Peptides against a protein of PDB entry 8YR4. Designs and how they scored, part 223

Target 1, 309 residues: chain A of PDB entry 8YR4
Amino acid sequence: PRGSPALQLVVLICLGLMGLERALNVLVPIFYRNIVNLLTEKAPWNSLAWTVTSYVFLKFLQGGGTGSTGFVSNLRTFLWIRVQQFTSRRVELLIFSHLHELSLRWHLGRRTGEVLRIADRGTSSVTGLLSYLVFNVIPTLADIIIGIIYFSMFFNAWFGLIVFLCMSLYLTLTIVVTEWRTKFRRAMNTQENATRARAVDSLLNFETVKYYNAESYEVERYREAIIKYQGLEWKSSASLVLLNQTQNLVIGLGLLAGSLLCAYFVTEQKLQVGDYVLFGTYIIQLYMPLNWFGTYYRMIQTNFIDMEN

## One batch from the design tools (peptide; made by RFdiffusion4, then SolubleMPNN)

Design b2_p27_4_s1 (from b2_p27_4, 16 letters changed)
Fold by OpenDDE base, seed 5:
Structure b2_p27_4_s1 (fold): chain B 309 residues (1-309), chain A 27 residues (1-27)
Amino acid sequence: as target 1 above (309 residues)
Amino acid sequence: SREEEERRREEEERRKLIEEALKKLEE
């Protein structure tokens, strides 16, 4: 935001908080490992109590594993509200000014409500996309990279490779299946708009429908349109379940491979029991933001498809 | 008439507002 130094400072603070979230995502599993190791070694109570207290404090800052409910994430989200509002308003005013520069014929042909709808959808889509990229996509990719580096440095290189292959396959399949799903979603949204249009036109012409006693005919036509919509909705929803299940399978296979390898190294006394818990916890922490990735990417696609209609 | 075209415009603007409100409720 070039016009407000205060908002620039807020952006810098938010970036700093994002860096802190990344550090917490590494530290929380490490401290949890240390607790498990100290318990296994029957360490003195004072050392254990300090480590537990430190872990709980770090976990409070991080939140429920995604960071989305943590103190740091909540503070970031709170500070970002003003930046989002500034960006949204700027995009909205740019779209609105551009629309006013368009020919009167364009405004007459696309009724003012459609223009406003396109503007609102455009603004929400751009602002949502930017916020999503900055706060979900980039941090998730950073956490994956940090995870690969961490496991490669502090574990055997095989763990880094498993995480790399699992996350690369997950991302690739997510993109491919989501592109495939976009076709079903476009078809669904087109039929939804047509069904809604028909319902509104029937309701606006209710006097004519009532005069001709055609209510049953209009209801049946609407029912047929709903059935056609629901057939497309089912394809869209089924494709989403397929995406989620494919993602779950990839993570499950990665977790299985890594957990078996970790268990093997624990039996060989190369790793401690705490390291097994660390691996499982860290993989689950990486999965949680990635699951949201599919949801937000879906929201972005919705907004873009809704702008094309 | 120009008034019928304006009424049709107001009705479609109202329709679009309802469609937007309904989409915002489905989100």
Scores: peptide ipSAE 0.006, ipTM 0.351, DockQ to the pose 0.043
Fold by OpenDDE base, seed 3:
Structure b2_p27_4_s1 (fold): chain B 309 residues (1-309), chain A 27 residues (1-27)
Amino acid sequence: as target 1 above (309 residues)
Amino acid sequence: SREEEERRREEEERRKLIEEALKKLEE
């Protein structure tokens, strides 16, 4: 946002809050580990109470491990509203100006409502794409990298390798399966729009349908269109279940391998009991935002295609 | 995805409204 120093300051504050959220994603598991270790050692109540209070406060700032409902994320989202509105308005004005610069022949060939719909889709696609990249995709990738570095430095290189392989496989399978399922989703959406268009056309022409006693014929055509839609919807939904199960299996295997290795190192007195709990908590915390990664990737792809059309 | 469930609910509600409107045309 080049035009307002106030909006530039808000962007810098939002970036600072994103950095704080990354720090919280490391600190929350560490404090949880420390609680488990203090409980195991039967530490004095004053030390335990301070650590628990600090953990709960950090967890309130983080928001349940997803960050999406945390105080820091909510504050970031609230502050970003003004930046998003400014960016949206600027893109909308650019599209509107460009449409007015187009030849009269282009305007005569297209209905005004279609032109407005293209402008609205273009504005929404650009602002949505940027928001998903900056606030969801980039932070999630950063959290994975931070996690790999943390486990490699403070545990063992084997833990860093397990997290790396698990997350790389998860991301790769998420992309590949999401690209595969996008074909089914596009077919479903196309059939939905066609089914809706037929229903609307039949309802708008109801006088003609009644004049020809064609109600039963239009209903049967609509039923056939619904059955065809439901067949495509089933393929889309089944492909989503397959994606979710594949993702769950990859995370489960990573959690199993890392938990067994951590338990082994605890038995060898190289790690503490709290470190076992930290590993499990951290992997689950990394999984929560990754569950949405397939949705974000699809939205990015859809918005990019909607901008090219 | 929560948004996919909300979209699916909105799509199902729209489908029900169209099915109810079509049933009213059969009556």
Scores: peptide ipSAE 0.017, ipTM 0.571, DockQ to the pose 0.108
Fold by OpenDDE base, seed 4:
Structure b2_p27_4_s1 (fold): chain B 309 residues (1-309), chain A 27 residues (1-27)
Amino acid sequence: as target 1 above (309 residues)
Amino acid sequence: SREEEERRREEEERRKLIEEALKKLEE
């Protein structure tokens, strides 16, 4: 935000909180590992109690591992409200100024309500795209990279490779299947709009329909439109289930391969029991934001298309 | 996603409202 040093400071604090959230995503599994190891070793109560208290405090700061419900995430979201409002207002004023610079011919061809809707869509699209990139996509990619580095440095290089292959395959399949699904969703939305238009047209022409006793014809025409819509909705929904199952299978295979390898190294006394628990906890934690990645990708794609229009 | 479920619920509620309005037109 140019011109407000207070908002610039808030942005820096929010970036610092995002960095803290990334650190918590590494520390929480480590402390959980340490608890399991201390329990296995029958460590003194004082050491165990301190580690458990520290873990619970870190888990409170992190929240559910999705990055949406933790204290740090909530504080970041709260502080960002003023930055979002400033950005939204600036984009809205830029669009409004641009609309006033457009030719009289452009304004005469459009209703004021349509112009306002274009301005609102443009503002929402730009602010939405920026928010999704900064708060969802970039942090998720950062967590994956940090995870790969962590497992490569503190575990055997094979763990880093498994996480890399699993996450790369997950992201690639998510993109490819989401792009494939976009055609079904577009067809569904087009048919929904057509079905709604038929219902509105029939209701607006109610007197004419009653005059011709055409109620049964309009109802049957609407039923056919609903059946056609439901056929497209089924394809959209089935394609979503296929995406979710594909994602679950990739994560399941990665978890299986890594868990078996970790169990093997524990049996060879190269790793501790806590390291097995750490691996499982960390992979599940990486999966939580990735479950939403297909939604974020679609929202970014939609917002980008809405900015080009 | 939660947003897709919310959109589906809003679409289903809108569809139910239209179906109820059409039923009232058949009476």
Scores: peptide ipSAE 0.018, ipTM 0.542, DockQ to the pose 0.109
Fold by OpenDDE base, seed 2:
Parts: structure tokens; sequence; C-alpha cells
Structure b2_p27_4_s1 (fold): chain B 309 residues (1-309), chain A 27 residues (1-27)
């Protein structure tokens, strides 16, 4: 927003907080490794207590793992509310202005509630898409790159390769399966809109339907539309389960391969026990945002589909 | 016809709702 220096400052603070989240994503696993190594070495209580306290504080700032959002993420989300509201209002004004410029015939043919719903879907879709791209896609890709670099520099090159292959396969399968699912979702949304339009038309023409005693015919036609919708909804939902299961399988195989390799190197005394725990913790931490990536890529596609309709 | 008057009323209410929504967005 070029007109508000305050909102520009808030955006810069949010970007700084995103950078801090990336640093925390590296530091938290390192401190957890250090705790495990200090416990294994039976280190003095003062060193252990300081490291544990530091870890818990960093974990409070980061959040994640337990389903709680971290302090830094909450602060970022809180500050972003004003930017989101400004962006939403601007997009909403643009959509309403464009709708108002559309011919009277377009307004006559579509109910105000449908026009408002299209406008609300459009604004929510664009604002959600932009917020998602900035706050989830870019940070997740950054975390993957940082993870590959970290494992390649501080572990054997084989660990960096495993992480790279697992993440690349996960992203590729997520995209391919999500693009495949988009067909089912488009068909579902089209049938939902058609079913709703029929219900609205039947309710508007209720007097005419009652006059012709066609109530049973309209109910049966509505039932057929619902059955057709539910068949498409089932395909959409089943395709989601397939995506989630495929993602879970890729994660499981990557975690297995990397964990076995870590265990082998610990047995050869090339890595410490803490390094095994670090690898597992770091991999799980990388996959948590990626699980949301599939949900959000769907949200992006839904938002694009909702803008096309 | 009564249907044309109801349709005109729905169109006027629709226009008013859009104009009120536009005004709320301009404020």
Amino acid sequence: as target 1 above (309 residues)
Amino acid sequence: SREEEERRREEEERRKLIEEALKKLEE
C-alpha cells in the first residue's frame, strides 16, 4: 500500500519476523541435539539447566510440534490483520466498482445475494491467496533450502541428498495429485452452484409450482441434483484422502531411510546420539508446513476456481 | 403485473442493498 507508511512499516516488521522464524527453525533442533548430547555425557547440572531453559524459550518463540502456534507467528499474524483488512477492502471496492460498471442486464440476471457472495468469494480468495503465498509457500521453500544446506554442511552429503530427494518427491507428488484433484473439485463446485440455483428458482417460483401441483416433480429433481452432487463430493473427498496418504507414505519412507542412515553413522561413531534426534526432529519440523502446503495449494486452486465461476 | 411489481421491488431493494454496500465501502 503506497499511501500508508505505517502499513509499509508493519509489512517490513512482518518480513523481519518471518526471518526470525527461519532462524528459530534451525536453532530449536540444534539446542535439542545439545540437550541429548549433554544428557549422554552426564554434563554438569548448570550447563544442562541453562541449555534446557534456552531450548524451552526458543520453542515458545517458535511454537509448532504440539499444535500450538509460536509467539513470533502469533505476533506476525496479529500485526498482519491490519494489512489484510486494508487489502481485502481494496479488492472488495475494486470488485464492487467493476460489478457496478457491468450492464444493468447482468444485475437483473443475478440476485444481489449471489453478486455479494461472488464479491465476498473473490475478495476472500485473492486476499487468502496473497497471504498464503507470502506467509506459507515462500517460508516453506526457504526452510527446505536451509535444511538441505544445513544437512549438506554439518552432516554427510548423503543426508542432504535424502532430504533433497524426499522434499522434491513430496512437492512433485503434491502438485501432480492436487492438479488431478482440481478436476473433481471444479465438477463438484459447478454441481453445487447448479443445485443451489435450482433450489433458489424453485423457491422463487413456489406459487407457480404449487399452482401446477409440480411440488413432487421439483422435489425429485432436487433429490437427483443432491445425489449427483454427493457423488462428486465423494470423489473430491476420496481424492483428498489419497493425497494425504501419498504424502504420509513419502514422509515415512524418507524418515525411515534417513533414520537408518543416522543410526548407522552413530554406530560407526561418526555422529552422536543427539545428531540422530536432531535429524528426526528437523525432518518432522520440515514436513509440518508441507502438510499445510497441500491444504493451501488446494485453497489456491479453490480460490482460482471460485474466481472463474 | 403483480410479478413485474414484485420483480421491480426486488430489483429496487437489490439496487438499494448494492448502493448501501458501496457507500459502506466508500466510508
Scores: peptide ipSAE 0.008, ipTM 0.237, DockQ to the pose 0.031; fails the geometry check

Design b2_p27_4_s2 (from b2_p27_4, 15 letters changed)
Fold by OpenDDE base, seed 5:
Structure b2_p27_4_s2 (fold): chain B 309 residues (1-309), chain A 27 residues (1-27)
Amino acid sequence: as target 1 above (309 residues)
Amino acid sequence: SLEEEERREEEERDQRLLEEALREREE
């Protein structure tokens, strides 16, 4: 934001808070590991109590594991409202100015409502895309990279490789299946719009339908349209279940491989029991934001299409 | 669930698109 030093400071604070969220995502599992190790070693109550208190405080700052409900995330979201409003207003004014520069022939060929809808779609698509990229996609990718580095440095290199392969396969399958699913969703939405348009036409022509006693015919025609819609809806819903199950299988295989390897190293006295708990907790923590990655990718793709129109 | 929230976001988007399509037809 070139015009307001206050908004620039808010952006810098939000970036600092995003960095703090990444640090918390590493520290929370570490402190949890340390609690488990201290409990296993039967450490003095004073040391345990301080570690537990520190863990609970860090967990309060992080929130429920996704970060979305944590104090730091809520503070970031609150501060970002003003930046989003400034960006939205700037994009809206640029689109509106551009629409006024367009030829009279372009405006005469379109209804005013259609022009406003194009402007609103354009503004929403740009602001939505920016928000999803900055606050969801980039942080999730950063957490994966940080996780790979952490496991490679503090565990055996094999753990870093398992996480890398699991996350790479997860992301690749999520993209491929989401692109495949988008075809079914578009077909469903097109048929839904056609079904609703037919219902609206029948209701607007109610007098004509009554005059010809054609109510049974219109109901049967609407029923056929609903059956056709439900056939496409089933394909869309079944494709979502297939996506979620594929994601669950990939994470399950990664968790199995890593947990077995961790258990083996604990039996060899190379790792502690707390390290086993850390690995499981960290993988589950990485999984939560990744489960939304398909939705974010779809929203990004939709917003790009809406910007091209 | 993640599916319910994704479905709700889809339903809210599809409802907005449909309200837009209805407004375009009433104009």
Scores: peptide ipSAE 0.015, ipTM 0.444, DockQ to the pose 0.081; fails the geometry check
Fold by OpenDDE base, seed 2:
Structure b2_p27_4_s2 (fold): chain B 309 residues (1-309), chain A 27 residues (1-27)
Amino acid sequence: as target 1 above (309 residues)
Amino acid sequence: SLEEEERREEEERDQRLLEEALREREE
């Protein structure tokens, strides 16, 4: 934002908090590993209690355990409200100014409500796209890269390779299957709108329908439209289940391969028991935001389409 | 999860479409 040093400072603080979230995503699994190792070694209570307390505090800052947002993420979201409001207002004023520059013929052909709806859709699409790119997509990709680097440096290179292959395959399949299912969702939404329009038209023409005793005919036409909708809805829903199952299989195979390799290295005394727990915890932690990646990708595509209209 | 958020986004879209269709009818 040009012109407000206060909002620029808030943006810098939010970026700093995003960096802190990335650091927490590495530290939390490390502290959990250390707890398991200290328990295995029967370490003195004072060291164990300090490590557990530190872990719980870091976990409070991170969140993410049960889908709850952490303190750092909540603070970032709170501070970002002012930046989002400034951006939204700026986009809205630009759209409004552009609408006033359009020809009288364009305005005479549209209702004022439709014009405002276009402005609201445009504002929502731009602000949504920016928020999802900056706060969801980029951080998730950063966490994957950090994870690959961490496992490659502190574990055997084979672990870094497993994480890389698993996450790359997961992302690729998520994109491909999401693009494939988008066709079914668009067809469903189009048929839903057509079914709703038919119902509204029939109810608006109620007197005419009663005059011709055409109630049975209108009900049958509505039934046919519903059956056609439900056939498309089933394809949409079944494609979502297929996506989720494919994602689950990829993560399951990656977790299996890595867990077996960890167990083998623990038996050879190259890794500790805590390192096995670290791997499992870290993979699950990377999986949690990735599960939403399909939604983010679709939302980005929808927002781009809504900006072009 | 993903399905619940997809349903919520779809319900919010449907509510917006319904509110828009109701507004277009009152004008």
Scores: peptide ipSAE 0.009, ipTM 0.433, DockQ to the pose 0.100
Fold by OpenDDE base, seed 1:
Formats: C-alpha cells, sequence, structure tokens
Structure b2_p27_4_s2 (fold): chain B 309 residues (1-309), chain A 27 residues (1-27)
C-alpha cells in the first residue's frame, strides 16, 4: 500500500513468513524421516529425543498439516490484519464517495437487492452450521473417544491418558476462549450495524447532502466510523489468532509428550517403528477438524440464540 | 420486522466471517 512505510514493511514480513511456511513443508517430512531412521537403527536415546523435540518444534511452527493453524501462519494472519483494514477502509471510502455521485433510483434498487441477498444468505448459513454440527462436530467427538479407547487397549494406559488430557484441555480452552471472544464479536457487530446505518442514512439523504455541499463532511464521518469499527474488528481478529495459537500449543504439547513416550517405548523394544508413525498420524488427524471447533461452536450458539428470539 | 432484518444482517456477517476464516485456511 502506498503511503505507509510501516504497512509496506508488514507486507514484506508476511511474504517472508509465507516463504518460511514453504520451507517448513519440506523440513518437517525430512525430520520425520530422520526419526524413523534413528528408530530403525536403534540410535542412542539422547540423539533420538533431540530429533523428536526438533521435529515437534518444526511441526508447531508449521501447524496441523496444512499450515493454516501453525505459529507462522497465525503470526502472518495477525500481522496482515492491519494491511487488510487499510485496504478495506480505502475501498469502502472510494465506494461510498462514488455512491454519493449516483442517482437515487440506483440506490433504492440496490438496497432492495442487498436485503434480499442477506435473507437468502442467512437461511443458508443456519443450514450450513447445523450440517457442520451433525457431520463434523459429533463425528470428531466420536473419533476422540475411539482414539482414547484404542490407545488405552493396544498401546498403554499412558497413551490413552495423554490423548484424554490433551483433548479435554483443548475442548475446555476452546469453549472458554470462544465465550471470551463472543464479547468482542458482539461489540464489533453492533458497531458495524451502526456504521452501515449511518452510511445508508447519508445515501438516502444524498439530495440534502448535495444541497449543502456536505459530501466531504459525510465521507469524513464515515471514515471515523470505519476507524472505530476497525478498532473492534482488530480485537475480534486478534482474539481468533489467540484461539488458534492456544489450540496449536495444546496439540503441540500432546504431540511432544506422546511422541517422546512412543520413541522411548520403541527404544525399549515394547513398540515398533510403525506404532510411532501411527500415533503421530492419529494426533494430526484429530487436530485438523478440531481447529475450527471454536469458531463453529460460537456461530452455532449465536444463531440458536438469534432463532429463539 | 426490524428485528428479523437485524438478525439476517447478523447471520450474513457471521457467514462472511466464516467464509473469511475458511479462506485464510485454504491459502
Amino acid sequence: as target 1 above (309 residues)
Amino acid sequence: SLEEEERREEEERDQRLLEEALREREE
């Protein structure tokens, strides 16, 4: 973006982080291969433990397989908020300024079309959220229970305990942080509605605005309302990054504890190298759908409360 | 009602935030 050297630096940092994500996508499989080789060769515990710890650290940076929830991705998303807000505000002000030049007949026709589109999307959203609850949330909870039972019976009670503690902590923190985030989202939503209402009122009264040559004044009022909205939007978006990072930390700790324990049992010849691969793969598979659990749980709750009213 | 319109605007905003969060995951 032209005009802010700080935002240009943030864009360059975000591009650098995207390059780092691609490097992690290559390094993580290499370190995983090295663990499998060290387990096969029956390498000394100290070398194995260091390689496992390094792998889990790289996996924490990468995230749950797609990179979308990794530390690097979360840092990129966090830094990008200000760039997005600058771009959005600039586009919204350009649109708003251009709309004041258009005819009343165009405004009335568009407003009716937008209200109809909002109605159709709202109904689709509720149906989509109910489908997510039934087809993703419930199966994921079942997969966690099946996983706890499987690891407790076929590995050791310690593995079942690690999965139980990790998933229980993950779900609890997801709910608590999601409820905390709901306050920021409601405040953002209220300010967005107020900003939109002011824009609509200004555009409906555009004849009066033109009569008084107040176009520049209305654009500046709209700019101030957008800045106030963006202050709340930043809190909402930053709280989402915090949720995702908290989730990533919990899974990272579970993966670390379980991977070290599995590697130890392989060195003691109680488990095979394939069991290490199974544990790591299974934890990553459980992580992928759970990452969105907090976002969807909130949306489902909000939509249910809004349906009961 | 005005309340149904506000509810629909809230649902659309929630859906947009969902679509944005999903898009940030696919990139």
Scores: peptide ipSAE 0.009, ipTM 0.427, DockQ to the pose 0.024; fails the geometry check
Fold by OpenDDE base, seed 4:
Structure b2_p27_4_s2 (fold): chain B 309 residues (1-309), chain A 27 residues (1-27)
Amino acid sequence: as target 1 above (309 residues)
Amino acid sequence: SLEEEERREEEERDQRLLEEALREREE
């Protein structure tokens, strides 16, 4: 935001909070490891109590429980509202100014409601694309890189390799299967719109349908449209299950390989019991944002297509 | 899920379009 130093400061604070979230993603598993090691060693209560209290505080800041957002993420989202509103308003004003520069022939060929809808879609698409890139895609990629570096430096290089291969395979399969699914979703949405249009047309021509006693014919035509829709819906839904199962298998295999290797090194006394718990906890933390990556990728593609139109 | 929320937003958008199309016919 070039015109407001206050909003620039808010952006810098939000970037700082994003950096803090990345640090918390590393620290929380480390503190959990330390608790397990201290419990195993039968450490004095004062050291254990301090480490547990610190862990709970860090976990409150991070969040990451199923359905719970962390304090840092909530604070970032709250502070970003003003930046998003400024960006949205700027895009809306740019689109509106551009619409006023267009030829009278362009305006006469379109309804005012259609023009406003195009402007709104354009604003939402640009703002959405920027939000998904900055808050979902970039942070997730950063967490993966940080995870690979962490496991390569503090564990054996084999752990870094397992995480790298698992995450690379996961991302690649997610993209490929999501692009494949997009064909089924587009076909489904097209058939849904066609089925709806038939229902609307039949109801709007109700008097004509009654005059010709064509009610049974229109009902059968609508049934055929529903059956065709359900056949496409099934393909869309089945392709989603296939995506989710493929993702689950990749993570499961990565978790298995890494857990077996970690257990082996614990038996050789090269790692502690807490390091086994750390590995499992950290992999699950990396998986959590990746579970939504297919949705984010699809939303980015849709918003990019809607911005080009 | 985010996919259910997207579906709900698509359904709400489609409902608004139907309400607009019905209003344009009552005028």
Scores: peptide ipSAE 0.006, ipTM 0.386, DockQ to the pose 0.168

